# Designs tried in a protein design run: peptides against a protein of PDB entry 3QIS. Part 352

Target 1, 334 residues: chain A of PDB entry 3QIS
Amino acid sequence: PSLELSRREFVFENVKFRQLQKEKFQISNNGQVPCHFSFIPKLNDSQYCKPWLRAEPFEGYLEPNETVDISLDVYVSKDSVTILNSGEDKIEDILVLHLDRGKDYFLTISGNYLPSCFGTSLEALCRMKRPIREVPVTKLIDLEEDSFLEKEKSLLQMVPLDEGASERPLQVPKEIWLLVDHLFKYACHQEDLFQTPGMQEELQQIIDCLDTSIPETIPGSNHSVAEALLIFLEALPEPVICYELYQRCLDSAYDPRICRQVISQLPRCHRNVFRYLMAFLRELLKFSEYNSVNANMIATLFTSLLLRPPPNLMARQTPSDRQRAIQFLLGFLL

## One batch from the design tools (peptide; made by RFdiffusion4, then SolubleMPNN)

Design b2_p30_5_s3 (from b2_p30_5, 13 letters changed)
Fold by OpenDDE base, seed 5:
Structure b2_p30_5_s3 (fold): chain B 334 residues (1-334), chain A 30 residues (1-30)
Amino acid sequence: as target 1 above (334 residues)
Amino acid sequence: SEEEKKREEKLKEMEEWVAKRLEEFEEHEE
């Protein structure tokens, strides 16, 4: 079997979080026999591509003189955003298009990623007084490393933050403030807030706005701004309640005093974000007659975002663990 | 620049607002 490929080099410029890009190419069976094609893993890889890349179709049959279009889809989800923001991964891959009883054809994938405040740590964002797109990538790496060290020091109660430095961290990320302040000002009376989905175009505009500016007003509907907050919380590499405290939150879920003690042990930025979000959600609950928001709905929604099981325990979460997690959050909403 | 000054003023407004909301949270917990 033999194939002709219309293209073998693909460049994905300005790849962004949650923005799908597609590049297409054709494969043609210039042979005299039917052929089966498939994308196969490289030596030592488990997958034929990186998590942010997909080929469609990834396999198929071609009759003699048949041509098929293959789409290469680049999509940065919450699962890839953090490693791309840090530069640990890059928009580079090699795909192996295999022909059964034939040759391997190599496809080169390249491009550039544009960092996002989505998928960046709370600690790093508290140190960013500028939009993330104005921060040099080298400095983003340093901020993540410093953030890890400061998290560890905070958990160990070793060093009070020097409150007097001009370089003091923000109490909360400016991105969280921008989202929550907008919702507080404009969305407290919004019917079905956090229940109605946002518009995908508006979500992309909000993400781009937060990555590139410190706006006076966030663009889009209240529903899109609300969903952007949910996406932000979901994309955090470390949830607002750190993984180390997850089990203690479940164990304390029915003792409000112990719950507060557990939250007090969070790193300063995580603790401030938690308290700030709870204050906002308590305010929304005062307007429940107008916004149709209730404590059980909010607790159920935000628990999955704020109190995530550690990756090693995700597959083991029981219905009882989920109910304890909800009860933990309810103790801060009531 | 004037833009940098405006950003600093906005960040100050943010810090004051967040501080107030954190205080309101603490008052509700007592």
Scores: peptide ipSAE 0.497, ipTM 0.933, DockQ to the pose 0.802
Fold by OpenDDE base, seed 4:
Structure b2_p30_5_s3 (fold): chain B 334 residues (1-334), chain A 30 residues (1-30)
Amino acid sequence: as target 1 above (334 residues)
Amino acid sequence: SEEEKKREEKLKEMEEWVAKRLEEFEEHEE
């Protein structure tokens, strides 16, 4: 059996967080026998492609002289955004199209990723006084390394961040401020806030706006701005409540005094973001008669974002753990 | 530039506003 491929080299330019790109090619059975094709893992790989790439279809049968279109889809989710922002991973891959009893055909995937404030650490973002797209990639790496070291110092030494010779970090990421300030100004009376989904086009505009500018106003509906905040919090590599404090939050969930003590032990940026978000959510709850938002809904929604189980415990989260996590957050909303 | 100056002014406004909200939060927790 043999295949003819219309293209073998694919370039995905300007790949962005949550923006689907598609490239198509054709495979044709130029043989005299039916054939089965499949994308197969390389030697030592578990998957046929990187997590941000997929082929559709990834396998199939071709009759003699049959042609099929294959779509190569590039999509950066929350699961790939952090490693692409850091440059640990890149928009590069090789796909192996295997023909049963035939040859392997290699496809080259290349391109470039555009960094996002989504999926960047709170510590790094607190050091970014410019839009992330204006920050040199070399400086992004340095900011992430420095941010990790300062987080570790804050957790281990309980020492205030030395206001040393480096530019003073922002108290909260400007991106969080922009989102929350918009919601505070314009969305406190918005009916069904955080219950109505945003528009996908508006979400993309908001992401692009935050990545490229410090806007006077965020584009889109209040629902899209609210959902963008949820997406931002979900995409954080480290949740607002650091994984190291997760169990202590659950253990303290019914003691408001201990809950406050646990939050006081967060790294400065995480603590500030937590307090700032709670202040906003408390303000939003004052308008519950107008916005139909209640503390139980907010606590349930934000607990999954702010107080995530560590990756090693995620599969073991009990209904009791979820209820404790909600109760922990309720103690800051009521 | 005039654009950089506007960004610095906006970041300063942000810092002042966030500081105030954090203080108000702390006062409500006492």
Scores: peptide ipSAE 0.495, ipTM 0.934, DockQ to the pose 0.750
Fold by OpenDDE base, seed 3:
Structure b2_p30_5_s3 (fold): chain B 334 residues (1-334), chain A 30 residues (1-30)
Amino acid sequence: as target 1 above (334 residues)
Amino acid sequence: SEEEKKREEKLKEMEEWVAKRLEEFEEHEE
């Protein structure tokens, strides 16, 4: 069996978080026998491609002189955004198109990724006083390394940050402030806030706006701004309540005093973001007659975002653990 | 630049606003 491929080199320029890109090519059976094709893992890989790439179809049969279109889809989800932002991964891959009883065909994938404030750590974002797209990639790496070291120092209750030599970090990420300040000013009376989905085009505009500017006003509907906040919190590599405190939050869920003590042990940026979000959500709940928002709905929604189980415990989360997590958050909303 | 000054002023406004909201949160917890 043999194939003819219309293209073997693919370039995905300006890849962004949550923006689908597609490139297509044709494969033709120029042989005299039917063939089965499949994308196969390279040596030592478990998957035929990186998590941000997909081939459709990834396998199939071709009769003699048959042609099929294959789509190469590039999509950066929450699962790939952090490693692409840090430059740990890149928009580069090699696909192996295998023919049963035939040869392999290699496809080269290349391109560039544009960093996002989505999927960046709270600690790094507190050090970014400019839009992330204005920050050199080398400085993003340094900011992530510095963020890790400062998180460790904060957890150890060691000497206050040497306030002398580095620019003072923001109390919260400017992106969180922009989203929450917008919702506070314009969305407290918005009917069905956090219940109505945003528009995908507006979500992309909000993400691009936060990545490239410090706007006076966030573009889009209040629903799109609200969903952008949820997407931001979901995409965080470390949740607002750090994984190290997860079990202590569950254990304290029915003791409001211990809950507050657990929150006080968060790194400064995480603690500030948590308290700032709770202050906003408490204010939003005062307008429940207008926005149809209640404490149980908010606690249920935000618990999955703010108080995530560590990856090693995710498969073991019980209904009781989920109820304790909700109760923990309710103690800050009531 | 004029844009850098405008950004710095906005970041200062943000810090003052966040500080106030954090204080209001603490006062409601006492």
Scores: peptide ipSAE 0.496, ipTM 0.934, DockQ to the pose 0.759
Fold by OpenDDE base, seed 1:
Formats: sequence, C-alpha cells, structure tokens
Structure b2_p30_5_s3 (fold): chain B 334 residues (1-334), chain A 30 residues (1-30)
Amino acid sequence: as target 1 above (334 residues)
Amino acid sequence: SEEEKKREEKLKEMEEWVAKRLEEFEEHEE
C-alpha cells in the first residue's frame, strides 16, 4: 500500500490558551490495494501526539483512489498551559502516520506559543506589575524561579519577605483583582451567577484582555467574567490552598479555629488570595435573594478549584474526603 | 508615559481596595 499526502509540514502561529487552531491536509490511496492508516506512537512515547495536539480522524480505511481529509487540531487546555508558559514544552511535535503493511509517513508540527496569566503561579503573578505579554520570556523564567524560592521560604517560616527587595510583590495577582473587582461592582445582583455559562467568544476576549492589558473594564457579560474566574482558578499550577495543606484542611474541617490556623500557614500570596476570594463570596451571599446563589452551591463549586487533592492522592479521594473539603470551605462562607 | 502613570494609578487603586477587603475579612474573623 502507498499514500500521497497533500502536506507534511504544519505551522501553528501564535497559539493561545483555550484557542482552537486547525490545519487540514488530504491523504490519498494512490495504490492498487485497500489500506488502513493510523497515527502511531514514536519509540518510547505512550501517545501518538502531545496533549495539546490531535488528529481527526486518527485512523481509517481507504479504498484504491479514495481520499480523506485529516484535521490537525491544536488546543492548549489547563493540562498543557503551565508547561507551555514556562517553556518546558513547545509547539513542536512529529506525527507518525502508519500504513498497515506499508510505510511510515512523518508529519512535522511547529509553531509558537503566547504566554498566558492563566496557568501561571500566584507567586509569579504577584511579581508581575505588567501584563504577561509585555514580560520578556527570560524574565518569566526568573520570576517563576524566584517565586518558587520565596514560596519555600514562606512555608519554612524563614526570613519574612525582605521589604528591601526593590519591587514589593502585589498582595494578590492583578488578574484576580480585575476579575473579582468587576464581579463585586457589576455582578452581585446578577441572577444565576456561576450557574449560567459564559460565551466562548467573550471568554477568549477576557483572556486576551488580561494577558495584554490592565483594562479599566473587563469585556463581556457578568456570566463570562464569572466563568473566567473559575477557569483561572482551575488552571493554577498550585491551587489557592497549597497541596501540602490539603490533608490538614480535611482533618480540621469540623473545627473552625483549626481551619483558620491552617489557612494562616499558607504562603502570603496564597493566603491573601484565599481571604480575598472568601470576602467576595461572603459579599455575594448577602445578595442571595437577587442572584440565587447559596453557600452550599458556592462551597461545592469552589472546593474543587481551591482545595484540590494532590496528584498522588487524587485516585484515593473518597466521598467522605469530598464532604470534608466542602465543610472546610463552608466554615469560611457562613 | 501617560499610559505608565495610568497603570500606576490603577495598581494603587487595587492595593487600597485589596487592603480594605483583607481588613473586612479580618474583622469578620474576630
């Protein structure tokens, strides 16, 4: 069997978080026999492509002189955004299109990624007074390294953040402030807030706005701004409640005094973000008659975002652990 | 620049507002 491919090199320029890009090519059976094609893993790979790439269809059957269109889809989810922001991964891959009893055909994928404040650490964002797209990539790496070192010092109760560092970190990321300030000003009376989904186009505009500017007003509906906050919290590489404190939060879930002591042990940035979000959610709950929001709904929604199980414990999470996690957060909303 | 000054003013507004909300949180926890 043999195939003809219309294209073998693909370039995905300016790849962004949650923005789907598609490139298409055609394969043709120029042989005299039917053939089955499939994308196969390279040697030592478990998957035929990187997590941000897919082929559609990824396998199929072609009669002699038959043609099929294949879509190569690039989509950066929460699972790929952090490693692309750090430059640990890149928009580069090689796909192997295999023919049964035939040849391998190699496809080259290349491109560039544009960094996002989504999937960036809270510690790094607290050090960014400019939009992330105005920060040189080299400086982003330095900010992540410095942020990791300061997190570790804070957890060890070592030397307080030297107030003599030439630029004091922000108390919370400006991106969180922009989202939450908008919701405070415009969304406290919004019916079905956090229950109605946002618009995908508005979500993309909000992400691009936060990545490129410090706006006076966030674009889009209150529902889109609310969903953008959820997406931001979900995309964090380290949850607002650090993984190191997860079990202590569950163990303390029915003792409000111990819960407060656990939160006081968070790194300064994480602690401030937690308190700031709780202050917002408490204010939102005062308007429950207008927005149809209640403490149980909010606790259930935000617990999965703020108090995530560590990756090593995720497979062992019990319904009891989930209920304790919800109870922990309820103690700050009531 | 005028844009840099506007950004600095916006960051100052943020710091003042966040400080107030953190104070309101602490007062509610006492």
Scores: peptide ipSAE 0.481, ipTM 0.929, DockQ to the pose 0.787

Design b2_p30_5_s4 (from b2_p30_5, 13 letters changed)
Fold by OpenDDE base, seed 4:
Structure b2_p30_5_s4 (fold): chain B 334 residues (1-334), chain A 30 residues (1-30)
Amino acid sequence: as target 1 above (334 residues)
Amino acid sequence: SAEEEARKKKLEEMEKFVEERLKEFEEHEE
C-alpha cells in the first residue's frame, strides 16, 4: 500500500493559551488495495504527539482512490501552558503516519508560542511590572528561577526575605488586581456572578488584554471577567494555597484560629493573593440580595481552585476531604 | 517615557488599593 500526502510541513504561528488552531491536509490511497493508516508513537515516546497537539482522525481505512482530510489541532490547555511559558517545551513535534504493511510518513510541526500570564507562577508574576508579552523570554526564565528560590526561602525561614537592591515584588500579580478591581467596581450587583458562563470570544480578549495590556481596560461582560479569574486560578502551576499546606488546611478546617495560622505560613505572594481574594469575596457577599451569590456556592467553587490536592493525593481525595476543604474556606467568608 | 510614567502611576495606585484591601482583611480578622 502507498499514500499521497498533500502536505508534510505545518507551521503554527502565534500559538496562544486556550486558542485552538487547525491545519488540514489530505491523504489519498494511490494504491490498488485498501489500507489502514494510524499515527504512531516514535521509538521513545508513549504518545503519537505532544499534549498540545492532536490529529483528527488519528486512524482510519482508505479504499483505493479514497481521500480523507486530517485536521492537526493545536490547543494549549492548563496542562501544557506552564511548560510552554517557561520554554521547557516548544511548538515543535514530528508525527509518524504509519501505513499498515506500508511506509512511515513523517510530518513536521513547528511554530511559536506567545507567553501568557495564565499558567505563570504567582511569584514570577509579582516580579513582572510589565505585561508578559513585553518581557524577554530570557528574563522570564530568570524570574521563574528566582521565584522558586524565594518560595523555598519563605517556606523555610518564616521571615520576610530582606529584599535586597532588586525591585520590590508586587504584593499581588497585576493581572489578579486588574480582574478583581474590575469585578469589585462593576460586578458586585451582577446577578448570577460566577454562575453564568462567560463568552469564549470575550474570554480570549480578556486573556490577550492581560498578556499585552491592550486595551488598557479589561473588555467583556462581568460574567466573562469572573470566568477569566476562575481560569487564571485554575491555570496556576501552584495553587494559591501551596500544596505543602493542603493537609494542614484540612486538619484545621473546623478551627478558625488554626486556619488563620496556616494561611500566615504561605509565601508572601500566595498569602497576599489569598487575603485579597477573600476580601473581594466577602465584599461580594455583602451584595447577596442583589447578586444571588452565597457563601456556600462561593466556597464550593473556589475550594477546587485555591485548595487543590497535591498531584500525588488527587486520586485519593475523599468526599470528607472536599467537605473539610470547603469548611476551611467558609471560615474566611463568614 | 510618558507611557512608563503612566504605568508606574497605575502600579502605585494598584499597590495602594491592594494595601487597603489587605488592611481591611486584617481588621476583619481581629
Scores: peptide ipSAE 0.435, ipTM 0.919, DockQ to the pose 0.703
Fold by OpenDDE base, seed 5:
Structure b2_p30_5_s4 (fold): chain B 334 residues (1-334), chain A 30 residues (1-30)
Amino acid sequence: as target 1 above (334 residues)
Amino acid sequence: SAEEEARKKKLEEMEKFVEERLKEFEEHEE
């Protein structure tokens, strides 16, 4: 069996978080026998492609002289955004199109990724006084590396080193401030806030706006701005409540004093973001008559975002653990 | 530049606002 491929080299320029890109090519059976094709893993790989790439179809049959279109879909989700932001991964891959009882065909995937404030650590973002797209990639790496060191210092209660020469970090990421300030000013009376989905086009505009500017106003509907906040929190490499405190939050869920003590042990930026979000959500709840938002809905929604189980425990989260996590947040909303 | 000064001023206004909100949070918790 043999195939003819219309293209073997694919370039995905300016790949962005949550922006789908598609490149298509054709495969044709120029042989005299039916053939089965499939994308197969390379040597030592578990998957035929990186997490941000997909082929559709990834397998199929071709009769003699049949042609099929294959779509190569590039989509950076929350699962790939952090490693692409840091430059640990890149928009580069090799696909192996295998022909059963035939030869392999290699496809080269290349391109560039544009960093996002989505999927960047709170610690790094607190050090970014300019839009992430204005920050040199080398400096992004340094800021992420420094984030781990400051987290360790905060956990160890080490005295802040001499504040003398480094620019003071922001108390919260400017992106969080921009989103929350917008919602506070314009969305407190918005019916079904956090219940109505945003528009995908507006979400992309909001992401691009936050990545490239410090806007006076965020574009899009209040629903899109609200969903952008949820997406931001979901995309954090480490949740607002750090993974190391997860179990302590569950254990303290019915003791408000212990809950506050647990939050006080968060790194400064995480603690400030948590408190700032809780202050906003408490304010939003004052307008429950207008926005139909209640504490149970908010706690249920934000618990999955703010108090995520560590990756090793995700598959083991019990209904009791979820209820404790909700109760933990309720103690800050009531 | 004038743009850099405008950004600086905006960040200073942001930090003040956040500080006020964090204080309001603390006052509600006491």
Scores: peptide ipSAE 0.473, ipTM 0.928, DockQ to the pose 0.726
Fold by OpenDDE base, seed 1:
Structure b2_p30_5_s4 (fold): chain B 334 residues (1-334), chain A 30 residues (1-30)
Amino acid sequence: as target 1 above (334 residues)
Amino acid sequence: SAEEEARKKKLEEMEKFVEERLKEFEEHEE
């Protein structure tokens, strides 16, 4: 069997977090026999493509002289955003289109990724006084490395923040401030806040706004701004409550005094973000008559975002562990 | 530049606001 491909080289320019891009090509059976095609893993790969790439269809059957359109979809989720922001991964791949009893055809995927404040560490963002798109990529790498070292020093209660000629970090990321300040000013009376989904187009505008500017006002509905906050928290490489403290939060869930002691042991930026979010959520709960928001709903929603189980324990989380995690947050909301 | 000064002022206003909210949180925990 043999195929003709209309294109073999694909370039995805300006790939962004949560923005779907599509490129299409045609395959034609130019042989005299039916053929089955499939995308197959390369040697030593478990998948036929990187997590941010998909082919549709990824397999199929073609009669002689039959043609099919294949879509190559590029989508950067929370699962790929951090490694693309750091430059550990890139918008580059090779797809192997295999024919049963036939030849392999290679497709080259290339492009560029535009960094996002989504999927960037809280420590790095506290050092960014400019929009992330104005920060040179080399400096982003340095900021992530420096931020990791600072987190580790903070957890070990070692050397005070080196008063070196580095500008003092922000107490919280400007992106968190912008989102929460908007919600505090405009969304406390918003009916069904955190219960009604945002619009995907507005979410993209909010992300692009936070990546490229320091706006006076965030664009979009209160629902879209609220969902953007949830997406931001979900995309963090390290959750607001660091993985190292996860079990201690569960163990302390029914002792408010111990809960506060556990939070005091967070790295400074994580502790400040946690306290700032709890202050906002407490304020939001005062308006429960208007916004239909209650402490149990908020605790349930934010528990999965703020107090994530470590990746190695995620598959072992019991219903009891989830209830303890909810109870831990309730002790800060009531 | 005028833009850099505006950004600097905005960040100073943000930091002040965050400091106030963090104090309000601490006062509520006492």
Scores: peptide ipSAE 0.461, ipTM 0.925, DockQ to the pose 0.730
Fold by OpenDDE base, seed 2:
Parts: C-alpha cells; sequence; structure tokens
Structure b2_p30_5_s4 (fold): chain B 334 residues (1-334), chain A 30 residues (1-30)
C-alpha cells in the first residue's frame, strides 16, 4: 500500500487562546490495494499529537484511487494556554501518519503562539503594567519565576522584602479590574446576567482587547463581558483560592470566622482578587429585582471557578464537598 | 510618551478604585 499527500508541512501563524485555526490536506491511495491509515503516537508519547492539535479524521480506509480530506485543527483551550504562555510548550509537533502494512509519513507542524492574559498567573499579571502582548517573552518567563517566589514568601508569612528596585505590583490584575469595573458600571441592571451566554465573536474581541490594550471601555454586550470574566477565572493556572487552602475552606464552610481567617492566608494578589470579586458580587445582589441574580445561583457558579479541587482530588469530589464549597462562598455573599 | 502618561494615569485611577472597594469589603466584614 502507498499514499500520496498533497502537503506535509503546516505553519500556524499567530495562534491565539480560544481561536480555532484549520489547515487541510488530501491523502490519496495511489496503490492498487485498499489501505487503512491512522495517526499513531511516537515511541515515548501516549497520544498521536499535542493537546492543542487534532486531526479529523485521525483514521480511515481508502479504496484504490480514493482521496480523503484531512483537517488539522489547532485550538488552544484552558488546558494548554498556561504552558504556551510560559513557553514551556510551543506550536511545534510531528505527526506520524501510519499506513497498515505500509510506510510512515511524517507531517511537520510549526507556528507561533501569541501570549494571553488568560491562563497567566495572578501574581505575574499584578506585575504587568502593560498589555501582555507588549511584554517581551523573556520578561514573561522572569515574571512567572518572580511571581512563584513571591507566592511562596506570602504562604510562609515572610515579610515582603522592600526590594526598592522592583516596581510595586498592582493590587489586582488590570484585566480583572477592567472586566469587573465594566460589569459594575453597566451590568448591575442587566436581566439574566451570568445566565445568558455571550457571543463568540464578542468574546474573542474582549480577549484580544485585554491582551493588546488598556481600554476605556470593553467591547461587546454585558453578557459577553460577564462570560469573559468566567473564562478568565476558569483559565487561571492557580484558582483564586489556592489549592493549598482547598481542604481548609471545606472544613471551615459553616464557621464564617474561620472562613475569613483562611482567606487572610492567601497570597496578597489572590486575597485582593477574592475580596474585590466578593465586593462586586455583593453589589450585584442588591439589584436582584432587576438582574434576576440570587446568592445561591452566584455561589454555585463562582464556587466551581474560585474554589477548584486540586487535580489529585477532582475525581473524588463528593456531593457533600460541593455543598461545603458553596456554603463557604455563601458566607461572603450574604 | 503621551500614551505612556495616559496609561500611568489610568492605572493610578484603577488602584484608587480597587483600594476603595477593598475598604468597603473590610467594613462589611467588621
Amino acid sequence: as target 1 above (334 residues)
Amino acid sequence: SAEEEARKKKLEEMEKFVEERLKEFEEHEE
């Protein structure tokens, strides 16, 4: 069996968070026998491609002189955004198209990723006084390293060294401020806020706006701005309530005093973001007659974003643990 | 530049607003 491929080299330029790119190629059975093709893992890999890449179809049969179109889909989700932002991973891969009882055909995937404030740590974003697209990639790496050290110092209750040469970090990321201030000014009377989905085109415009500028106004509907806030919180590498405090939040869920003590132990940026979000959500709840938003709905929605179980516990989360997590957040909304 | 100064002023306005909201949160927790 043998195949002819219309193309073997693929370049995905300017790959962005949540923006699908597609490249197509054809495979043709130029042999005289039916063949089965499949994309196969390399010797040390569990998957035939990186998590941000997909082939469709990834396997199939071809009769003699039959041709099929294969789509190579590049999509950066919340699961790949952080490692691409840090430069730990890149838009580079090699696909192995295997022909049963035949040859291997190698496809080269290359390109560039454009960093996003989505999937970047709260600590790094508090140090970014410019849009992330204006920050050199080398400086993004330094900011993540510096941010990790400051998180560890904060968790250890070490006195912040007055490192008199570093610019003072922002109290909260400018991106969170922009989203929340917009919602506070324009969305408190918005019917079905956080219940109606945003428009995908508007979500992309909001992401691009936050990555490239410090706008006076965020583009799109209040629903799109609200969903962009949810996407931002979901994409955080470390949730607003750090994984180290997850179990203590559940254990304290029915003691409001202990809940506040647990939050006080968060790193400064995480603590400020939590308090700032709670202040906004409390204000939003005063307008419940207009926006149809209630404390139980908000607590249920935001608990899954703010108080995520550590990866090792996700598969073991009980209904009781979920209810405790909701109760923990309710103690800050009421 | 004039743009850098405008951005600096915007960040200073943001910091003040966040400081006010954080105080409102603390006053509600007392």
Scores: peptide ipSAE 0.472, ipTM 0.928, DockQ to the pose 0.775

